Peptides against a protein of PDB entry 3V4L. Designs and how they scored, part 260

Target 1, 386 residues: chain A of PDB entry 3V4L
Amino acid sequence: GQPLAKDKVALLIGNMSYWEHPKLKAPLVDVYELTNLLRQLDFKVVSLLDLTEYEMCNAVDEFLLLLDKGVYGLLYYAGHGYENFGNSFMVPVDAPNPYRSENCLCVQNILKLMQEKETGLNVFLLDMCRKRNDYDDTIPILDALKVTANIVFGYATCQGAEAFEIQHSGLANGIFMKFLKDRLLEDKKITVLLDEVAEDMGKCHLTKGRQALEIRSSLSEKRALTDPVQGAPCSAEALVRNLQWAKAHELPESMCLKFQCGVHIQLGFAAEFSNVMIIYTSIVHKPPEIIMCDAYVTDFPLDLDIDPKHANKGTPEETGSYLVSKDLPKHCLYTRLSSLQKLKEHLIFTVCLSYQYSGLEDTVEEKQEVNVGKPLIAKLDMHRGL

## One batch from the design tools (peptide; made by RFdiffusion4, then SolubleMPNN)

Design b2_p25_4_s2 (from b2_p25_4, 8 letters changed)
Fold by OpenDDE base, seed 3:
Structure b2_p25_4_s2 (fold): chain B 386 residues (1-386), chain A 25 residues (1-25)
Amino acid sequence: as target 1 above (386 residues)
Amino acid sequence: SMEEEEEKLLKEGAELVSTSTELPE
């Protein structure tokens, strides 16, 4: 019969904005494109950009809470990385220069924990460099992995080799994602799908002799990313998993704010990633005596590190949101919150209405405080213990 | 075709940039 997944869960991490290392560009688009494709495959996708070591550890822990017997787990990572002694290390954005294994997440440790969950399939897609780090002399003593015969690694590059971005017109894509996206929806065994991606990369004149996909698999069964999710499991564990995922993806409800002057504002929210949200404001009603009015969002929590100069833009693109701009309402002011994982408290901010009456020279301001709780990933309290 | 997309990317000045870290020497 066709294999069934008990559920399908993916964690996607894209690290770009390194503190002590070269900044990357491709992870933004690659995580977004992969998120949309995996959602079409009925994956529960957590997508996170620019994580610290502590935030990455917590994201992995929360991902592991979504895993259970027969669940398909997919981990995608795009960022800096290295490989020592056959162990793959994902480099957090706060990693020192030079970094060591103690500053990084070992993929094989995550695999061990996934095997303890009795997962149906474990897929790792590692879009990172695989060079040796000569500053890390640590020989990780990994316990012997269980023989689960359900593991697939797709390495974007060969052992000891570099990964590359294709930069074009200010956008960048990873070479691996460029080819993976065209095949990801195919109803094929995941190792066959990745082999076809490897062939496509090998035919491309740009990538030929620069980057080659390595597939490492112990997958004994015909498992595909297209495998259907088993119908609504009435298990308490499935309910908990669904609730845990839902918490990480719950947007604030759209609000209609009414000001004393009679102006009505629509406040709306959109997710770009699990830790990136766009706030948008629009004037939905204006009294005729008010000639001009604008609704600004201000007074954000300090933990979010929001520069007011980048807030309240006339377009999503001016906030740095190029990906979701088509799905947003037009004629708003837009603010991008890119670090929701840092939010310790409720998201409280001020909506400031600035307006002018006909025949008055002075602008009037009205303010309303808005509490939207913990949006998206902020519900998981990824900073518990800092 | 992939070849036409590659030719287009090359004509439009697409560059391959390594994601390698420069570790201290």
Scores: peptide ipSAE 0.314, ipTM 0.845, DockQ to the pose 0.714; fails the geometry check
Fold by OpenDDE base, seed 4:
Structure b2_p25_4_s2 (fold): chain B 386 residues (1-386), chain A 25 residues (1-25)
Amino acid sequence: as target 1 above (386 residues)
Amino acid sequence: SMEEEEEKLLKEGAELVSTSTELPE
């Protein structure tokens, strides 16, 4: 019969805003596009940008809680990385220069933990460099992996080679995602799909002799990303998994704020990623006596590290949100919260209405505090260990 | 074609940038 997945879960991590290393650009687009494609494939997708070591560990732990017997697990990583002794290390944004294995996440350790969950398929898509790190002398004593015959690695590059991104005036994919996205929806065995992606990448003149896809697999069954989710009544575990995922993706409800002057503001929320939310404000009602009014968001929790210079923009693009701008309401003020994983408590902020009456020169301000609870990934309490 | 897209990117000043960290020598 056609293989069935018990469920399908993906963790996508894109690290680009490194503290001590060169900044990347492609992970933003790559994680976003891959998220949309995997959602079309009925994956439960957690998408995270710019994680510290601690935040990456917690994201992996939460991902492992979504895994169970016969579940398809997919881990995608785009960022800096290295490979020592056949072990792949993902580099967090807070990694020192030079970094070591103690500052990084070992993919083979994650695979070990996935094998303990008795997963139906384990897919790793690693869009990172595979050069050796000579500053890391640690030989990981990895326990012997179980023979599960359900493992696929897609490496964006060969062992000891570099992965590349295309930098231009716009947003572009990394080389791997550029070709992967065109094939990802095909109803093919995942190793066959990746082989076709490797052939397509091999035709690229820009990367010819510099980057080539490597497939490392032990896959005894015809498993595809298109494999349907088993429609059986949710086991208690499947219900828990669905509820956990739903909690991590619940947006705050849109609010209508009413000010004493009679102005009404709509406060709306949009998810760009599981840890990135856009707040937008719009004036939905204005008394005729008020000639000008704007609704600013202010007084965010310090844990979010929001620069006020990037808040309350007239376009999503001015906030650094280039991807979801087409789906957002027009003629708002926009604020991008890019670090929701840092939020320990409820998201409380102030909406400040600045307005002017006809025939008065002075601006008047009214303020209202808003509590929207824990948005998106902040519901998982990724900081519970502190 | 893919070649025409690559040529267009190059003409538009696109650069192929390594995602490698420059570790100290």
Scores: peptide ipSAE 0.306, ipTM 0.839, DockQ to the pose 0.859
Fold by OpenDDE base, seed 2:
Structure b2_p25_4_s2 (fold): chain B 386 residues (1-386), chain A 25 residues (1-25)
Amino acid sequence: as target 1 above (386 residues)
Amino acid sequence: SMEEEEEKLLKEGAELVSTSTELPE
């Protein structure tokens, strides 16, 4: 019979906004597109942008809590990275220059922990450079990996080589995701699918001789990303996993705020990523005596590091939200919260209504405090221990 | 086709940029 997954879980990390290193662009689009594709494949997807070392460790720990016997686990990483002695290191956004293994996450350590969960399939998609870091002489003493025959690595590039992104006037994919996205939904053994992606990358003149996909696999069974989730009664563990994932993806409910002047505001929320949310405000009712009114959001928690200059924009794109703008209501004011993982408390903020009456020169302000609890990834409390 | 997309990218002046970090020499 066709193999069944007990469940399917993916962690996608895209690091772009490095503090001490060149900024990247492709991880934004790559994580977003891969998220949408994996959701069509019935994966539970956690998608995270711009994580520090501590935040990456916590994201991996929470991902490992979702893994269990017969679960398919997929880890995707796009960002800076290196490979020393066959060990792959993911570079966090707060990594120093130069970075060392102590500042980075070792993928083979994550693999060891995944093997302890008795997973049905372990897929690593590593969209990073594989050059050696000569500033790191540390030889990781990896404990002996279990022989599980269920591991697949897709490396965006060959050992010792660079990965590339396409830089153009717009947002573009990295080279690996450009080819992967066209085949990801195919009902094929994952190693066959990746081999076809490697063939497509090898036919492209842009990438020929610059970047080539490397596949490393021990996968003895015919397993595909299309394999159906087992519909049998959810074990207690499967129920816990579903609840944990659902908590990490729960948006605040849309709110209708009523002000004393008789203006009604719709406050809405949209997820761009598991740690990135758009807040939007719209005027849904205005008394005829009010000629102009705007609804601003302000007084955010300090942990979110929100610059007021980037809040309350007339378009999603002006906030840096280029991907979800088509799905958002038009004619709102938009604010992008890009660091929800940093939120220690409830998301409490102020909605400020500024308005003008016909025949009065002065603007009037009314304020209302809003508590939306912990949105999205902020429910997982990724700061436990700081 | 892939060739048409590639030709378009080349005509539009798309550049391949390495995601490598410049470590100090």
Scores: peptide ipSAE 0.303, ipTM 0.835, DockQ to the pose 0.764; fails the geometry check
Fold by OpenDDE base, seed 1:
Structure b2_p25_4_s2 (fold): chain B 386 residues (1-386), chain A 25 residues (1-25)
Amino acid sequence: as target 1 above (386 residues)
Amino acid sequence: SMEEEEEKLLKEGAELVSTSTELPE
């Protein structure tokens, strides 16, 4: 019969805003595009941008909690990385310069933990450089991996080689994602799909001799990313997994705020990633005696590190939100919350209405506090270990 | 086609940028 997945779970991490290292651009688009494709494949996708070491560890731990016997697990990483002695290290955004293994996440350690979950398939897609780090003298004594015959690695580049971004018109895509996205929906064994991606990369004159996909697999079964999820969640574990994933993707409900002056504001929320949310405000009713009014959001929790200079923009693009801007209402003020994983408390903020009456020179302000609870990934309490 | 997209990228001045970190010397 066709192989069935008990469930399909993906963790996508894109690190770009490094503190002590060159900033990347491609992980933004690549994580977003891959998220949309994996969702079409019925994956439960957690998509996270710009994680610290601690936040990456917690994201992996939460991902491992979603894994169980016969579940398909996919880990995608786009960011800085290195490979020492066949061990792949993902570099967090807070990694020092130079970084070492103690500052980074070892993919083979994650694989060990995934094997303990008795997963049906383990896929690693590593869109990072594989150069040696000569500052890391640590040889991880990895315990012998179990023989599970269900592992696939897609490395964006060869051992000791660089991965590249294609930068164009101020946007960037990773070379690996450029070719992977065209084939990812194909009903093929995952190793065959990746081999076709490797052939496409090898035909492109831009990438030929610059970057080549490496496939490492022990996959003995014909497993595909298109494999259907086993029907209605019959197990308590499957229900818990569905609930946990749903919690991590629950947006606040849209709110209609009414001010004393008679102005009505629509407050809306959109997810860009599991840890990135756009807040938007719009004036839905204005009394005729009010000539001008604007609705600003302010007083965010300090944990979110929101610069007011980047809040309340006239376009989503001015916030750095290029991907979801088409799906957002027009004629709003937009604020991008990019670090929802840092939120320890409820998201409480102020909506400030600034307005002017006809024939008065002075602006008037009214304020309302809004509590939207814990949005998206903030519901998982990724900070439980601090 | 992939070839048309590649030709477009080349014409529009697409650049390959390494994601490699420069570690201190």
Scores: peptide ipSAE 0.322, ipTM 0.852, DockQ to the pose 0.703; fails the geometry check

Design b2_p25_4_s3 (from b2_p25_4, 8 letters changed)
Fold by OpenDDE base, seed 4:
Structure b2_p25_4_s3 (fold): chain B 386 residues (1-386), chain A 25 residues (1-25)
Amino acid sequence: as target 1 above (386 residues)
Amino acid sequence: SMEEEEKKLLEEGAELVSTSTELPE
């Protein structure tokens, strides 16, 4: 019969805003596009940008809680990385220069933990460099992996080679995602799909002799990303998994704020990623006596590290949100919260209405505090260990 | 064609940038 997945879960991590290393650009687009494709494939997707070591560990732990017997697990990583002794290390944004294995996440350790969950398929898509790190002398004593015959690695590059991104005036994919996205929806065995992606990448003149896809697999069954989720009544475990995922993706409800002057503001929320939310404000009602009014968001929790210079923009693009701008309401003020994983408590902020009456020169301000609870990934309490 | 897209990217000043970290020498 056609293979069935018990469920399908993906963790996508894109690290680009490194503290001590060169900044990347492609992970933003790559994680976003891959998220949309995997959602079309009925994956439960957690998408995270710019994680510290601690935040990456917690994201992996939460991902492992979504895994169970016969579940398909997919881990995608785009960022800096290295490979020592056949072990792949993902570099967090807070990694020192030079970094070591103690500052990084070992993919083979994650695979070990996935094998303990008795997963139906384990897919790793690693869009990172595979150069050796000579500053890391640690030989990981990895316990012997179980023979599960359900493992696929897609490496964006060969062992000891570099992965590349295209930098231009716009948003572009990394080389791997550029070709992967065109094939990802095909109903093919995942190793066959990746082989076709490797052939397509091999035709690219820009990367010819510089980057080539490597497939490392032990896959005894015809498993595809298109494999349907088993429609059986949700086991207690499947219900828990669905509830956990739903909690991590619940947006705050849109609010209508009413001010004493009679102005009504719509406050709306949009998810760009599981840890990135856009707040937008719009004036939905204005008394005729008020000639001008704007609704600013202010007084965010310090843990979010929001620069006020990037808040309350007239376009999503001015906030650094280039991807979801088409789906957002027009003629708002926009604020991008890019670090929701840092939020320990409820998201409380102030909406400040600045307005002017006809025939008065002075601006008047009214303020209202808003509590929207824990949005998106902040519901998982990724900081519970502190 | 892919070749025409690659050519267009190069003409638009696109650069192929390594995602490698420059570790100290």
Scores: peptide ipSAE 0.311, ipTM 0.846, DockQ to the pose 0.850
Fold by OpenDDE base, seed 2:
Structure b2_p25_4_s3 (fold): chain B 386 residues (1-386), chain A 25 residues (1-25)
Amino acid sequence: as target 1 above (386 residues)
Amino acid sequence: SMEEEEKKLLEEGAELVSTSTELPE
């Protein structure tokens, strides 16, 4: 019979906004597109942008809690990275220059922990450079890996080689994701699918001789990303996993705020990523005596580091939200919260209504405090221990 | 086709940029 997955879980990390290193662009689009494709494949997807070392460690720990016997685990990483002695290191956004293994996450350590969960399939998709870091002389003493025959690595590039992104006037994919996305939904053994992606990359003149996909696999069974999830969660562990994932992806409910002047505001929320949320405000009712009114959001928790200059924009794109703008209501004010992982408390903020009456020169303000609890990834409390 | 997309990318002036970090010499 066709193999069944007990469940399917993916962690996608895209690091772009490095503090001490060149900024990247492709991880934004790559994580977003891969998230949408994996959701069509019935994966539970956690998608995270711009993580520090500590935040990456916590994201991996939470991902490992979702893994269990017969679960398919997929880790995707797009960002800076290096490879020393066959060990792959993912570079966090707060990594110093130069970075060392102590500042980075070792993928083979994550693999060891995944093997302890008795997973049905372990897929690593590493969209990073594989150059040696000569500033890191550390030889990781890896404990002996278990012989599980269920591991697949897709490296965006060969050993010692660079990965590339396409820089153009717009948002574009990295080279690996450009080819991967066209085949990801195919009902094929994952190693066969990746081999076809490697063939497509090898036919492209842009990438020929610059970047080539490397596949490393011990996968003895015919397993595909299309493999159906086993029916209703029969185990307590499967119920816990479903609840944990659902909590990490719960948006605040849309709210209708009523002000004393008789203006009604719709407050809405949209997820761009598991740690990135758009807040939007719209005027849904205005008394005829009010000629102008705007609804601003302000007084965010300090942990979110929200610059007021980037809040309350007339378009999603002006906030830096280029991917979800088509799915958002039009004619709102938009604010992008890009660091929800940093939220220690409930998301409490102020909605400020500024309005003008016909025949009065002065603007009037009314304020209402809003508590939306912990949105999205902030429910996982990724700061436990700081 | 992939060739048409590639041609379009080249005509639009798309560049391949390495995701490599410049470590100090």
Scores: peptide ipSAE 0.304, ipTM 0.842, DockQ to the pose 0.763; fails the geometry check
Fold by OpenDDE base, seed 1:
Structure b2_p25_4_s3 (fold): chain B 386 residues (1-386), chain A 25 residues (1-25)
Amino acid sequence: as target 1 above (386 residues)
Amino acid sequence: SMEEEEKKLLEEGAELVSTSTELPE
């Protein structure tokens, strides 16, 4: 019969805003595009941008909690990385310069933990450089991996080689994602799909001799990313997994705020990633005696590190939100919350209405506090270990 | 086609940028 997945779970991490290292651009688009494709494949996708070491560890731990016997697990990483002695290290955004293994996440350690979950398939897609780090003298004594015959690695580049971004018109895509996205929905064994991606990369004159996909697999079964999820969750574990994933993707409900002056504001929320949310405000009713009014959001929790200079923009693009802007209402003020994983408390903020009456020179302000609870990934309490 | 897209990228001045970190010397 066709192989069935008990469930399909993906963790996608894109690190770009490094503190002590060159900033990347491609992970933004690549994580977003891959998220949309994996969702079409019925994956439960957690998509996270710009994680610290601690946040990456917690994201992996939460991902491992979603894994169980016969579940398909996919880990995608786009960011800085290195490979020492066949061990792949993902570099967090807070990694020092130089970084070492103690500052980074070892993919083979994650694989060990995934094997303990008795997963049906383990896929690693590593969109990072594989150069050696000569500052890391540590040889991880990895315990012998179990023989599970269900592992696939897609490395964006060869051992000791660089991965590249294609930068164009201020946007960037990773070379690996450029070719992977065209084939990812194909009903093929995952190793065959990746081999076709490797052939496509090899035909492109831009990438030929610059970057080549490496496939490492022990996959003995014909498993595909298109494999259907086993029907209605019959197990308590499957219900818990569905609930946990749903919690991590629950947006606040849209709110209609009414001010004393008679102005009505629509407050809306959109997810860009599991840890990135756009807040938007719009004036839905204005009394005729009010000539001008604007609705600003302010007083965010300090944990979110929101610069007011980047809040309340007239376009989503001015916030750095290029991907979801088409799906957002027009004629709003937009604020991008990019670090929802840092939120320890409820998201409480102020909506400030600034307005002017006809024939008065002075602006008037009214304020309302809004509590939207814990949005998206903030519901998982990724900070439980601090 | 992939060739047409590649040609377009080249014509529009697409650049390959390494994601490699420069570690201190």
Scores: peptide ipSAE 0.328, ipTM 0.858, DockQ to the pose 0.711; fails the geometry check
Fold by OpenDDE base, seed 3:
Structure b2_p25_4_s3 (fold): chain B 386 residues (1-386), chain A 25 residues (1-25)
Amino acid sequence: as target 1 above (386 residues)
Amino acid sequence: SMEEEEKKLLEEGAELVSTSTELPE
């Protein structure tokens, strides 16, 4: 019969904005494109950009809570990384220079924990360099992995080799994602799909002799990313998993704010990633005696590190949001919150209406405080213990 | 075709940039 997934869960991490290392560009687009494709495949996708070590550990822990017997787990990572003694290390954005294994997440440790969940399939897609880190002399004593015969690694590059970005017109894509996206929706065994991606990379003159996909698999069954999810969640564990995922993806409800002057503002929210949200404001009603009015968002929690100069833009693109701009309403002011994982408290901010009456020279301001609770990933309290 | 896309990328000045970290020597 066709294989059946109990559920399908993916964690996608894209690290770009390193503190002590070269900044990357491709992970932004690659995580976004992969998120959209995996959602079409009925994956529950958590997508996170620019995580610290602590935030990455918590993201992995929350991902592991979504895993259970017969669940398909997919981990994608795009960022800096290294490989020592056949162990892959994902480098957090706060990693020191030089970094060591103690500052990084070992993929094989995550695999061990996934095997303890009795998952139906474990897929790792690692879009990172695989060079040895000579500053890390740690020989990880990994316990013997269980023989689960359900593991697939897709390494974007060969052992000891570099991964590359294709930079064009200010955008960048990873070489691996460029080819993976064209095949990801195919109803094929995941190892066959990845082999075809490897062939496509090998035919490309740009990538030929620069980067080659390595596939490492113990997958004994014909499992595909297209495998259907088992019908309605009937177990308590399945309900808990669905609730946990839903918490990480719950946007604030759109609000209609009414000011004393009679101006009405629509406040809306959109997710770019599980930790990146766009706030947008629009004037939906204006009394005729008010000639000009603008609605600004201000007074954000300090934990979000929001520069007011980058807030309240006339376009999503001016906020650095190039990906979701087509899905946003037009003629708003836009603010991008890129670090929702850092939010310890409720997202409280001020909506400031600045307006002018016909025949008055002075601008008038009205303010309303808005509490939208914990949006998206902020519901998971990824900073519990800091 | 892939070849036409590659040719277009090259004509438009697409560059391959390594994602390697420069660790201290």
Scores: peptide ipSAE 0.325, ipTM 0.854, DockQ to the pose 0.710; fails the geometry check

